# Peptides against a protein of PDB entry 4J2C, part 8

Target 1, 107 residues: chain A of PDB entry 4J2C
Amino acid sequence: MEDPFFVVKGEVQKAVNTAQGLFQRWTELLQDPSTATREEIDWTTNELRNNLRSIEWDLEDLDETISIVEANPRKFNLDATELSIRKAFITSTRQVVRDMKDQMSTS

## One batch from the design tools (peptide; aimed at target 1 D61 I68 V69 F76)

Design b1_p12_4_s1 (made by RFdiffusion4, then SolubleMPNN; from b1_p12_4, 6 letters changed)
Fold by OpenDDE base, seed 2:
Structure b1_p12_4_s1 (fold): chain B 107 residues (1-107), chain A 12 residues (1-12)
Amino acid sequence: as target 1 above (107 residues)
Amino acid sequence: SSRDQLRKFYYE
C-alpha cells in the first residue's frame, strides 16, 4: 500500500488555499461594510471557520502519523529528510491557520 | 477516504 500522507497533505494544501481566499474576502467585507450583506458576511465567516477546522483536524492526524513513524522506524523506513519535510509542513500550516484565527478573534 | 487510508496504513 502506498503511503497516503501526501494525499492528505495535498488536501490540506487545497483547504489552505480556499481558506486564504475566504479570509481575504472576509477582510474586505469587514473593512468596507457597504460592499456586503449580512448574509454574505455570515456565509464567508462560516465557510472560513469550517475550512480552518478541517485543516486542523487533518493536521492532527498527520502529526500523529509522525509520532507513529518515529516510534516504529523500521516498519516505515522513512528518510530523515522526508520526515523533516513532513514536520515542517505541519508546523508552517498550523502557523498559517493560527494567524488567520488570531485576526478573526480580534475583529 | 484519505482519512481511512491513513488509519489503515499507520494504525493497522
Scores: peptide ipSAE 0.614, ipTM 0.938, DockQ to the pose 0.957
OpenDDE base, seeds 1, 3, 4, 5: peptide ipSAE 0.611, 0.610, 0.614, 0.613; ipTM 0.937, 0.937, 0.938, 0.938; seed 5 fails the geometry check

Design b1_p12_4_s2 (made by RFdiffusion4, then SolubleMPNN; from b1_p12_4, 7 letters changed)
Fold by OpenDDE base, seed 5:
Structure b1_p12_4_s2 (fold): chain B 107 residues (1-107), chain A 12 residues (1-12)
Amino acid sequence: as target 1 above (107 residues)
Amino acid sequence: SARDKLREFYFS
């Protein structure tokens, strides 16, 4: 069986790109009311929040795999470099999500 | 789903 981590990583990356697009639109709608309807604002906000929640959920699962690998190193045979890359991805992606959430909470 | 894929590989 092939390690699905990189597949899930790719799915998360795609979801992040989608969220960033929604976030950009969200910002545009709030900055120029003349181009914004309440319906689109609500839709964009909800889609963005749901997307971010989905990403966070996937990141939790990815993070758990790290703990499993570290507890069973011989079973998975991952080197330190690979583990570092995986950890860095989770950390940096969480930060990207957090930044969007922080801006949404203050607007 | 992502969860199913990871669970199958890492918890088997």
Scores: peptide ipSAE 0.486, ipTM 0.899, DockQ to the pose 0.779
OpenDDE base, seeds 1, 2, 3, 4: peptide ipSAE 0.474, 0.485, 0.479, 0.481; ipTM 0.894, 0.897, 0.897, 0.897

Design b1_p12_4_s3 (made by RFdiffusion4, then SolubleMPNN; from b1_p12_4, 6 letters changed)
Fold by OpenDDE base, seed 2:
Structure b1_p12_4_s3 (fold): chain B 107 residues (1-107), chain A 12 residues (1-12)
Amino acid sequence: as target 1 above (107 residues)
Amino acid sequence: SSRDKLREFYYS
């Protein structure tokens, strides 16, 4: 069986792109209320939150796999550079999510 | 699912 880390990574990346699109629309709706309906605001907000939650959930799983690999280096024999890339992806993605959440919480 | 595959791969 192939390492499914990259499959989940890809799904997270797609979810991030979706969330960023929703976040942009969310921002637009708040900046110009004349273009916003309550229904669209609620839908956009809920979809955005759901996407962010999904991303955070996947990141937790991905982060755990790193701990498992580091605890069992012989079993997985993962290249150090690849491991660094995986860690960087999780860190940077968490930051992207946090930035959106911070802006939502202050609005 | 992909999550199931993660669990299977890393906890097998």
Scores: peptide ipSAE 0.626, ipTM 0.938, DockQ to the pose 0.927
OpenDDE base, seeds 1, 3, 4, 5: peptide ipSAE 0.619, 0.623, 0.626, 0.626; ipTM 0.937, 0.937, 0.938, 0.938; seed 5 fails the geometry check

Design b1_p12_4_s4 (made by RFdiffusion4, then SolubleMPNN; from b1_p12_4, 6 letters changed)
Fold by OpenDDE base, seed 4:
Structure b1_p12_4_s4 (fold): chain B 107 residues (1-107), chain A 12 residues (1-12)
Amino acid sequence: as target 1 above (107 residues)
Amino acid sequence: SAREELRKFYFE
């Protein structure tokens, strides 16, 4: 069986890219109400939140796999560099999500 | 699904 970590990672990255686009539009809509409709604001906000929740959900699973691999090194035989990359991805992605959520909560 | 595959690969 092929390691599905990268499949989930890819889905997370896609959701991050989508969220970043939605976040940019979200800020634009709130900065200039004359170019915004309530419908688009609501849609953008909901889509953004959905993507962020999806990311957080996947990151929880990915984070757990790290613990499993570290507890069972012989079973997975994961390279140390690869493990570091996986950890860094989770950490940096969480930070990206946190930054967007922080800005949304202050608006 | 990817999530299901992840579970099968790592959690079982």
Scores: peptide ipSAE 0.542, ipTM 0.922, DockQ to the pose 0.976
OpenDDE base, seeds 1, 2, 3, 5: peptide ipSAE 0.541, 0.542, 0.541, 0.542; ipTM 0.921, 0.922, 0.922, 0.922; seed 5 fails the geometry check

Design b1_p12_5 (made by RFdiffusion4)
Pose (drawn by RFdiffusion4):
Structure b1_p12_5 (pose): chain A 104 residues (1-33, 37-107), chain P 12 residues (1-12)
Amino acid sequence: MEDPFFVVKGEVQKAVNTAQGLFQRWTELLQDPTREEIDWTTNELRNNLRSIEWDLEDLDETISIVEANPRKFNLDATELSIRKAFITSTRQVVRDMKDQMSTS
Amino acid sequence: SNMEKLHEYYWE
């Protein structure tokens, strides 16, 4: 088989980009004074977070699986470090948006 | 799906 981690990584990257875009408009709709547009934008943004959060759990489990069985997966160590790094940074990106959503 | 492929690759 081929390893789909980078495929799913790409999917997460796109959803983050989408979430970033919605978050920007979401901030605008609050700072320059309708209800229907705000509601749609809020829930679609939450929809992007749902997908991202779920994908990150699975991707993080794959790292745990690979480390428990290194010979089967034969992953370059640098490549593996970059995979954890992606999870770490992406989790921070998602958390930060939610915090701004909570206070704003 | 891609998530099914990820589960098949890492869980099976």

Design b1_p12_5_s1 (made by RFdiffusion4, then SolubleMPNN; from b1_p12_5, 6 letters changed)
Fold by OpenDDE base, seed 5:
Structure b1_p12_5_s1 (fold): chain B 107 residues (1-107), chain A 12 residues (1-12)
Amino acid sequence: as target 1 above (107 residues)
Amino acid sequence: SARDKLREFYYE
């Protein structure tokens, strides 16, 4: 069986792109009220929050796999470079999500 | 789902 980590990683990356699109629209709606309706603002906000939550959930699952690998190194035979890349992906993606959440909460 | 895919591989 092939390691599904990179598949899930790809799914998370796509979800991030979707969230960033929603975030951009959210920002635009708030910057120009003349082009915004309450309905679209609410919809965009909810969709964005849902996407961010989904991403965070997947990141937790990915993070758990790292713990499993580190606890059973001989079973999975992943080198330090690969593990580093996986950890970096999780860390950087969490930061991207956090930045969007912070901007939403302080708007 | 992501969770299912990961579980099948890492907890087998």
Scores: peptide ipSAE 0.510, ipTM 0.903, DockQ to the pose 0.758
OpenDDE base, seeds 1, 2, 3, 4: peptide ipSAE 0.506, 0.509, 0.506, 0.509; ipTM 0.901, 0.902, 0.902, 0.902

Design b1_p12_5_s2 (made by RFdiffusion4, then SolubleMPNN; from b1_p12_5, 6 letters changed)
Fold by OpenDDE base, seed 3:
Structure b1_p12_5_s2 (fold): chain B 107 residues (1-107), chain A 12 residues (1-12)
Amino acid sequence: as target 1 above (107 residues)
Amino acid sequence: SNRDKLREFYYS
């Protein structure tokens, strides 16, 4: 069985890209109310929140795998560089999500 | 689900 970490990572990356697009639209709609309908604002907001929640959910699981690997180094025998990349991905992605959430809560 | 995939591998 192959390590599914990269599969989940890929799905998270896709969700991040989707969220960033939705966030951009969300910002545009709020900046120019004349071009926005309440329906689109609500739809965009909901889709954005759904994507962010999905990302956060996967990040929690990915983070757990890091702990498992570190607790069982002989079992997995992951390269130190790869482990660092995995950790960095989680950290940086959490920051991206946090930045969007912070802006949404401040609007 | 992603959770299931991860658990299957990392808890096997």
Scores: peptide ipSAE 0.687, ipTM 0.955, DockQ to the pose 0.776
OpenDDE base, seeds 1, 2, 4, 5: peptide ipSAE 0.680, 0.683, 0.686, 0.687; ipTM 0.954, 0.954, 0.955, 0.955

Design b1_p12_5_s3 (made by RFdiffusion4, then SolubleMPNN; from b1_p12_5, 6 letters changed)
Fold by OpenDDE base, seed 4:
Structure b1_p12_5_s3 (fold): chain B 107 residues (1-107), chain A 12 residues (1-12)
Amino acid sequence: as target 1 above (107 residues)
Amino acid sequence: SVRDKLREFYYE
């Protein structure tokens, strides 16, 4: 069976791109209320929050896989470089999500 | 789903 980590990684990346688009719209709506309806603000806010929550959940699952691999090195036989890439992806993606959440919490 | 894919591989 093929390791699904890279497939899931790709799905998370797509979700991040979607969230970034929603975040951009969210920012635009709040910057110019004359071009915004309450309905669109609410929809955008909810969609953004849902996407961010989904990403965070997937990152937790990905993070768990790293622990499993490190606990069973002979079973999975991943080199240090690959593990570093996986860890870096999780860390950097969490930061991207955190940055959006921080900006939303101060608005 | 993401969870199913990971579970099938990592918990076999």
Scores: peptide ipSAE 0.496, ipTM 0.894, DockQ to the pose 0.799
OpenDDE base, seeds 1, 2, 3, 5: peptide ipSAE 0.495, 0.492, 0.491, 0.495; ipTM 0.895, 0.892, 0.892, 0.894; seed 5 fails the geometry check

Design b1_p12_5_s4 (made by RFdiffusion4, then SolubleMPNN; from b1_p12_5, 7 letters changed)
Fold by OpenDDE base, seed 2:
Structure b1_p12_5_s4 (fold): chain B 107 residues (1-107), chain A 12 residues (1-12)
Amino acid sequence: as target 1 above (107 residues)
Amino acid sequence: SSRDKLREFYYS
């Protein structure tokens, strides 16, 4: 069986792109209320939150796999550079999510 | 699912 880390990574990346699109629309709706309906605001907000939650959930799983690999280096024999890339992806993605959440919480 | 595959791969 192939390492499914990259499959989940890809799904997270797609979810991030979706969330960023929703976040942009969310921002637009708040900046110009004349273009916003309550229904669209609620839908956009809920979809955005759901996407962010999904991303955070996947990141937790991905982060755990790193701990498992580091605890069992012989079993997985993962290249150090690849491991660094995986860690960087999780860190940077968490930051992207946090930035959106911070802006939502202050609005 | 992909999550199931993660669990299977890393906890097998």
Scores: peptide ipSAE 0.626, ipTM 0.938, DockQ to the pose 0.929
OpenDDE base, seeds 1, 3, 4, 5: peptide ipSAE 0.619, 0.623, 0.626, 0.626; ipTM 0.937, 0.937, 0.938, 0.938; seed 5 fails the geometry check

Design b1_p12_6 (made by RFdiffusion4)
Pose (drawn by RFdiffusion4):
Structure b1_p12_6 (pose): chain A 104 residues (1-33, 37-107), chain P 12 residues (1-12)
Amino acid sequence: MEDPFFVVKGEVQKAVNTAQGLFQRWTELLQDPTREEIDWTTNELRNNLRSIEWDLEDLDETISIVEANPRKFNLDATELSIRKAFITSTRQVVRDMKDQMSTS
Amino acid sequence: SNLEKLHEYYKE
């Protein structure tokens, strides 16, 4: 088989980009005074978070699986470090948006 | 799906 981690990584990257875009408009709709547009934008943004959060759990499990069985997966160590790094940074990106959503 | 493929690759 081929390893789909990078495919799913790409999917997560797109959803984050989508979430970044919705978050920007979401901030605008609050700072320059309708209800219907705000509601749609808010829930779609939460939809992007739902997908991202789920994908990150699975991707993080794959790293745990690979480390428990290194010979089967034969992953370059640098590549593996970059994979954990992606989960680390993406989790921070998602958390930061939610915090701004909570206070704003 | 891509997630199914990810589970099949890493859990099977």

Design b1_p12_6_s1 (made by RFdiffusion4, then SolubleMPNN; from b1_p12_6, 6 letters changed)
Fold by OpenDDE base, seed 3:
Structure b1_p12_6_s1 (fold): chain B 107 residues (1-107), chain A 12 residues (1-12)
Amino acid sequence: as target 1 above (107 residues)
Amino acid sequence: SNRDKLREFYYS
């Protein structure tokens, strides 16, 4: 069985890209109310929140795998560089999500 | 689900 970490990572990356697009639209709609309908604002907001929640959910699981690997180094025998990349991905992605959430809560 | 995939591998 192959390590599914990269599969989940890929799905998270896709969700991040989707969220960033939705966030951009969300910002545009709020900046120019004349071009926005309440329906689109609500739809965009909901889709954005759904994507962010999905990302956060996967990040929690990915983070757990890091702990498992570190607790069982002989079992997995992951390269130190790869482990660092995995950790960095989680950290940086959490920051991206946090930045969007912070802006949404401040609007 | 992603959770299931991860658990299957990392808890096997």
Scores: peptide ipSAE 0.687, ipTM 0.955, DockQ to the pose 0.797
OpenDDE base, seeds 1, 2, 4, 5: peptide ipSAE 0.680, 0.683, 0.686, 0.687; ipTM 0.954, 0.954, 0.955, 0.955

Design b1_p12_6_s2 (made by RFdiffusion4, then SolubleMPNN; from b1_p12_6, 7 letters changed)
Fold by OpenDDE base, seed 2:
Structure b1_p12_6_s2 (fold): chain B 107 residues (1-107), chain A 12 residues (1-12)
Amino acid sequence: as target 1 above (107 residues)
Amino acid sequence: SSRDKLREFYYS
């Protein structure tokens, strides 16, 4: 069986792109209320939150796999550079999510 | 699912 880390990574990346699109629309709706309906605001907000939650959930799983690999280096024999890339992806993605959440919480 | 595959791969 192939390492499914990259499959989940890809799904997270797609979810991030979706969330960023929703976040942009969310921002637009708040900046110009004349273009916003309550229904669209609620839908956009809920979809955005759901996407962010999904991303955070996947990141937790991905982060755990790193701990498992580091605890069992012989079993997985993962290249150090690849491991660094995986860690960087999780860190940077968490930051992207946090930035959106911070802006939502202050609005 | 992909999550199931993660669990299977890393906890097998």
Scores: peptide ipSAE 0.626, ipTM 0.938, DockQ to the pose 0.939
OpenDDE base, seeds 1, 3, 4, 5: peptide ipSAE 0.619, 0.623, 0.626, 0.626; ipTM 0.937, 0.937, 0.938, 0.938; seed 5 fails the geometry check

Design b1_p12_6_s3 (made by RFdiffusion4, then SolubleMPNN; from b1_p12_6, 7 letters changed)
Fold by OpenDDE base, seed 5:
Structure b1_p12_6_s3 (fold): chain B 107 residues (1-107), chain A 12 residues (1-12)
Amino acid sequence: as target 1 above (107 residues)
Amino acid sequence: SVRDKLREFYYS
């Protein structure tokens, strides 16, 4: 069986791209109220939050896999560089999500 | 799902 981490990683990356698109629209709507309706703002906000929560949930699962690998190094025998890449992905993605959430919470 | 994919491999 192939390690699904990289597949899931790709799915998370896709979700991040979607969220970033929603975030961009969210910022545009707030920056120019003349082009915004309450309905679109609410919809965009809701979709964005849902996407961010989904990403965070997936990151938790990915993070758990790292813990499992580190607890069972002989079973998985992953390269140290590979583990570093996986950890970096989770860390950086969490930061991306956090940045969007911070901006939303202060607006 | 993501969880199912990971669970299948890492908890097998």
Scores: peptide ipSAE 0.514, ipTM 0.897, DockQ to the pose 0.774
OpenDDE base, seeds 1, 2, 3, 4: peptide ipSAE 0.510, 0.510, 0.509, 0.510; ipTM 0.896, 0.895, 0.894, 0.895

Design b1_p12_6_s4 (made by RFdiffusion4, then SolubleMPNN; from b1_p12_6, 8 letters changed)
Fold by OpenDDE base, seed 2:
Structure b1_p12_6_s4 (fold): chain B 107 residues (1-107), chain A 12 residues (1-12)
Amino acid sequence: as target 1 above (107 residues)
Amino acid sequence: SSRDQLREFYYS
């Protein structure tokens, strides 16, 4: 079986792109209430939160795999550079999610 | 699912 890390990584990347689109619309709706219905605001907000939650859930799993690899280096024999890339992806993605959540919480 | 695969791969 191939390492499924990249499969989940890809799913997270898609979810991030979706969330960013929803976040943009969310921002637009708040900036110009005349273009916003309560239904769209609620839908956009809920979809955005759901996507962010999904991302955070996957990131937790991905982060756990890193701990497992580091605890069992012989079993996985993962390249150090690849491991760094995986860590960087998790860190940067968490930051992207946090930035959106911070803006939502202050609005 | 990908989540199941993740668990299977890393906890097997």
Scores: peptide ipSAE 0.619, ipTM 0.937, DockQ to the pose 0.943
OpenDDE base, seeds 1, 3, 4, 5: peptide ipSAE 0.617, 0.616, 0.619, 0.621; ipTM 0.936, 0.936, 0.937, 0.937; seeds 3, 4, 5 fail the geometry check

Design b1_p12_7 (made by RFdiffusion4)
Pose (drawn by RFdiffusion4):
Structure b1_p12_7 (pose): chain A 104 residues (1-33, 37-107), chain P 12 residues (1-12)
Amino acid sequence: MEDPFFVVKGEVQKAVNTAQGLFQRWTELLQDPTREEIDWTTNELRNNLRSIEWDLEDLDETISIVEANPRKFNLDATELSIRKAFITSTRQVVRDMKDQMSTS
Amino acid sequence: SNHDKLHEYYHE
């Protein structure tokens, strides 16, 4: 089989981008004074977070699986480090948006 | 799906 980690990584990358876009408009709709548009934007943003969070759990499990069985997966160590790094940075990106959503 | 493929690759 081919390893789909980078495919799913790409998907996560797109959803973050979508979430970043919605978060920008979401901030605007609050700072320059309708209800219907705010509600739609809020819930779609939450929809992007739902998918990102779920994908990151699975991707993080794959790293745990690979480390428990290194010979089967034969992953370049640098490549593996970058994978954990992606989960680390993406989790921080998502958390940060939610914090701004909570205070704003 | 891509997630099915990811589970099959890493869990099978």

Design b1_p12_7_s1 (made by RFdiffusion4, then SolubleMPNN; from b1_p12_7, 6 letters changed)
Fold by OpenDDE base, seed 2:
Structure b1_p12_7_s1 (fold): chain B 107 residues (1-107), chain A 12 residues (1-12)
Amino acid sequence: as target 1 above (107 residues)
Amino acid sequence: SSRDKLREFYYS
């Protein structure tokens, strides 16, 4: 069986792109209320939150796999550079999510 | 699912 880390990574990346699109629309709706309906605001907000939650959930799983690999280096024999890339992806993605959440919480 | 595959791969 192939390492499914990259499959989940890809799904997270797609979810991030979706969330960023929703976040942009969310921002637009708040900046110009004349273009916003309550229904669209609620839908956009809920979809955005759901996407962010999904991303955070996947990141937790991905982060755990790193701990498992580091605890069992012989079993997985993962290249150090690849491991660094995986860690960087999780860190940077968490930051992207946090930035959106911070802006939502202050609005 | 992909999550199931993660669990299977890393906890097998």
Scores: peptide ipSAE 0.626, ipTM 0.938, DockQ to the pose 0.936
OpenDDE base, seeds 1, 3, 4, 5: peptide ipSAE 0.619, 0.623, 0.626, 0.626; ipTM 0.937, 0.937, 0.938, 0.938; seed 5 fails the geometry check

Design b1_p12_7_s2 (made by RFdiffusion4, then SolubleMPNN; from b1_p12_7, 8 letters changed)
Fold by OpenDDE base, seed 1:
Structure b1_p12_7_s2 (fold): chain B 107 residues (1-107), chain A 12 residues (1-12)
Amino acid sequence: as target 1 above (107 residues)
Amino acid sequence: SSRDELRKFYYS
């Protein structure tokens, strides 16, 4: 079996791109409420929250795999550089999600 | 699913 880490990573990246688009629309709708319908605001908000939640869920799983690899290095035999890249991806993605969530909570 | 494959691979 091939390592599915990068498959999930790709799905997370796609979800991040989707979330960023939804976040942009969310800010536009709230910036000019006179031209926005309540239905679109609610839909956009819900879709955004769902995407962010999905990302966080996948990141938890990806983060756990790193712990497993580090606890069993001989079993997986992963390159140290690759491990560093995986950790960096999780850290940076969590920051992106946190930034959007912080802005949503203050609006 | 991808999540299922992830679990199979890392918990095998």
Scores: peptide ipSAE 0.617, ipTM 0.936, DockQ to the pose 0.928
OpenDDE base, seeds 2, 3, 4, 5: peptide ipSAE 0.616, 0.616, 0.615, 0.617; ipTM 0.936, 0.936, 0.935, 0.936; seeds 3, 4, 5 fail the geometry check

Design b1_p12_7_s3 (made by RFdiffusion4, then SolubleMPNN; from b1_p12_7, 6 letters changed)
Fold by OpenDDE base, seed 5:
Structure b1_p12_7_s3 (fold): chain B 107 residues (1-107), chain A 12 residues (1-12)
Amino acid sequence: as target 1 above (107 residues)
Amino acid sequence: SVRDKLREFYYN
């Protein structure tokens, strides 16, 4: 069986791109009220929050796999470089999500 | 799902 981590990683990356698009639209709507309706603001906000929560959930699952691998090194025998890449992805993606959430919570 | 994919590999 092939390790599905990279597949899930790709799916999370796509979800992040989608969220970033929604976030961009969200900022545009709030910056120029003349081009915004409350309905679109609400829709965009809800879609964005849902996507961010989904990403966070997936990141938790990915993070758990790291713990499993580290607890069972002989079973998975991943090298340090691969583990570092996986950890870096989770860390950086969490930061991206956090940055968006921080801006949303302050507006 | 993502969870199913990971569980199938990491918990078996």
Scores: peptide ipSAE 0.504, ipTM 0.896, DockQ to the pose 0.773
OpenDDE base, seeds 1, 2, 3, 4: peptide ipSAE 0.496, 0.498, 0.495, 0.494; ipTM 0.894, 0.892, 0.893, 0.893

Design b1_p12_7_s4 (made by RFdiffusion4, then SolubleMPNN; from b1_p12_7, 5 letters changed)
Fold by OpenDDE base, seed 3:
Structure b1_p12_7_s4 (fold): chain B 107 residues (1-107), chain A 12 residues (1-12)
Amino acid sequence: as target 1 above (107 residues)
Amino acid sequence: SNRDKLREFYYS
């Protein structure tokens, strides 16, 4: 069985890209109310929140795998560089999500 | 689900 970490990572990356697009639209709609309908604002907001929640959910699981690997180094025998990349991905992605959430809560 | 995939591998 192959390590599914990269599969989940890929799905998270896709969700991040989707969220960033939705966030951009969300910002545009709020900046120019004349071009926005309440329906689109609500739809965009909901889709954005759904994507962010999905990302956060996967990040929690990915983070757990890091702990498992570190607790069982002989079992997995992951390269130190790869482990660092995995950790960095989680950290940086959490920051991206946090930045969007912070802006949404401040609007 | 992603959770299931991860658990299957990392808890096997």
Scores: peptide ipSAE 0.687, ipTM 0.955, DockQ to the pose 0.785
OpenDDE base, seeds 1, 2, 4, 5: peptide ipSAE 0.680, 0.683, 0.686, 0.687; ipTM 0.954, 0.954, 0.955, 0.955

Design b1_p12_8 (made by RFdiffusion4)
Pose (drawn by RFdiffusion4):
Structure b1_p12_8 (pose): chain A 104 residues (1-33, 37-107), chain P 12 residues (1-12)
Amino acid sequence: MEDPFFVVKGEVQKAVNTAQGLFQRWTELLQDPTREEIDWTTNELRNNLRSIEWDLEDLDETISIVEANPRKFNLDATELSIRKAFITSTRQVVRDMKDQMSTS
Amino acid sequence: SKTVSQLYREAL
């Protein structure tokens, strides 16, 4: 089979971009004084987070699986490091948005 | 459909 990690990585990347866009408008709708638009934007942003969070759990499990069985997956070590790095950075990106959403 | 982890577990 072909390893779909980078496919799912791509999907996570797009959802983050979408979330970044919604977060920007979400901030605006709060800083330059309707309710209906705010509600839609808020819940769609949360929808992007739901998908991202779920995808990161699965992607993180795949790293755990690969490390438990290195010979079966034959992953380049540098490539594997970059995979954990993506999870680390993406988790930070998501957390940060939620924090700004909580205080703002 | 199957997740990346499910596919990995099947491959094992």

Design b1_p12_8_s1 (made by RFdiffusion4, then SolubleMPNN; from b1_p12_8, 4 letters changed)
Fold by OpenDDE base, seed 1:
Structure b1_p12_8_s1 (fold): chain B 107 residues (1-107), chain A 12 residues (1-12)
Amino acid sequence: as target 1 above (107 residues)
Amino acid sequence: SMTVSELYKEYL
């Protein structure tokens, strides 16, 4: 059986790509209001926030699996390098989300 | 989305 961790990882990766596109449009709309409608600003903002929230929820879930594995190493018997890759993915993805949220909070 | 942590817990 395939480890279900990678199913959620894949969903997070897709959501990050979507969020990055929404974030780019969000910045463009706010930097040049003459090219923006209220409808698009609201839609883009809401979609971006929803995507970021979804990513954060999934990252918490993925992070919990790491805690479970580390508490039960013999049960899962995961490779050390694989566990490191999983941790790095969560850390780097959280940073990407944090950077976007920081810019949104200052705008 | 699917909750993997719950699946891991049930696996124990």
Scores: peptide ipSAE 0.667, ipTM 0.944, DockQ to the pose 0.749
OpenDDE base, seeds 2, 3, 4, 5: peptide ipSAE 0.663, 0.166, 0.208, 0.122; ipTM 0.942, 0.751, 0.765, 0.705

Design b1_p12_8_s2 (made by RFdiffusion4, then SolubleMPNN; from b1_p12_8, 5 letters changed)
Fold by OpenDDE base, seed 3:
Structure b1_p12_8_s2 (fold): chain B 107 residues (1-107), chain A 12 residues (1-12)
Amino acid sequence: as target 1 above (107 residues)
Amino acid sequence: SLTVSELYKKYL
């Protein structure tokens, strides 16, 4: 029996990788407009925003599971190391998303 | 994606 937490974690990781690729392209398109069409800029921007939004939604869901587990420790029986890894993943991923969003908002 | 928090709630 696999914990469904890791299913969503995997989806988030995939979305992060996709977003990072889109962000790189987004940066390239804005740095050299001669290599970019408005259509590609719009597509890239929208895809990037969609991925970031998806990640944020999943992170809220994952974060809620932490609260549920901590409120019911005997039911889930997760050790401190596993909880720490889960929390670290959420925190670090939120930072990655925040960094991209900050750069997008300042451009 | 699925809502894992809801699954956790139902597990209780």
Scores: peptide ipSAE 0.658, ipTM 0.941, DockQ to the pose 0.717
OpenDDE base, seeds 1, 2, 4, 5: peptide ipSAE 0.657, 0.655, 0.177, 0.654; ipTM 0.938, 0.939, 0.755, 0.937

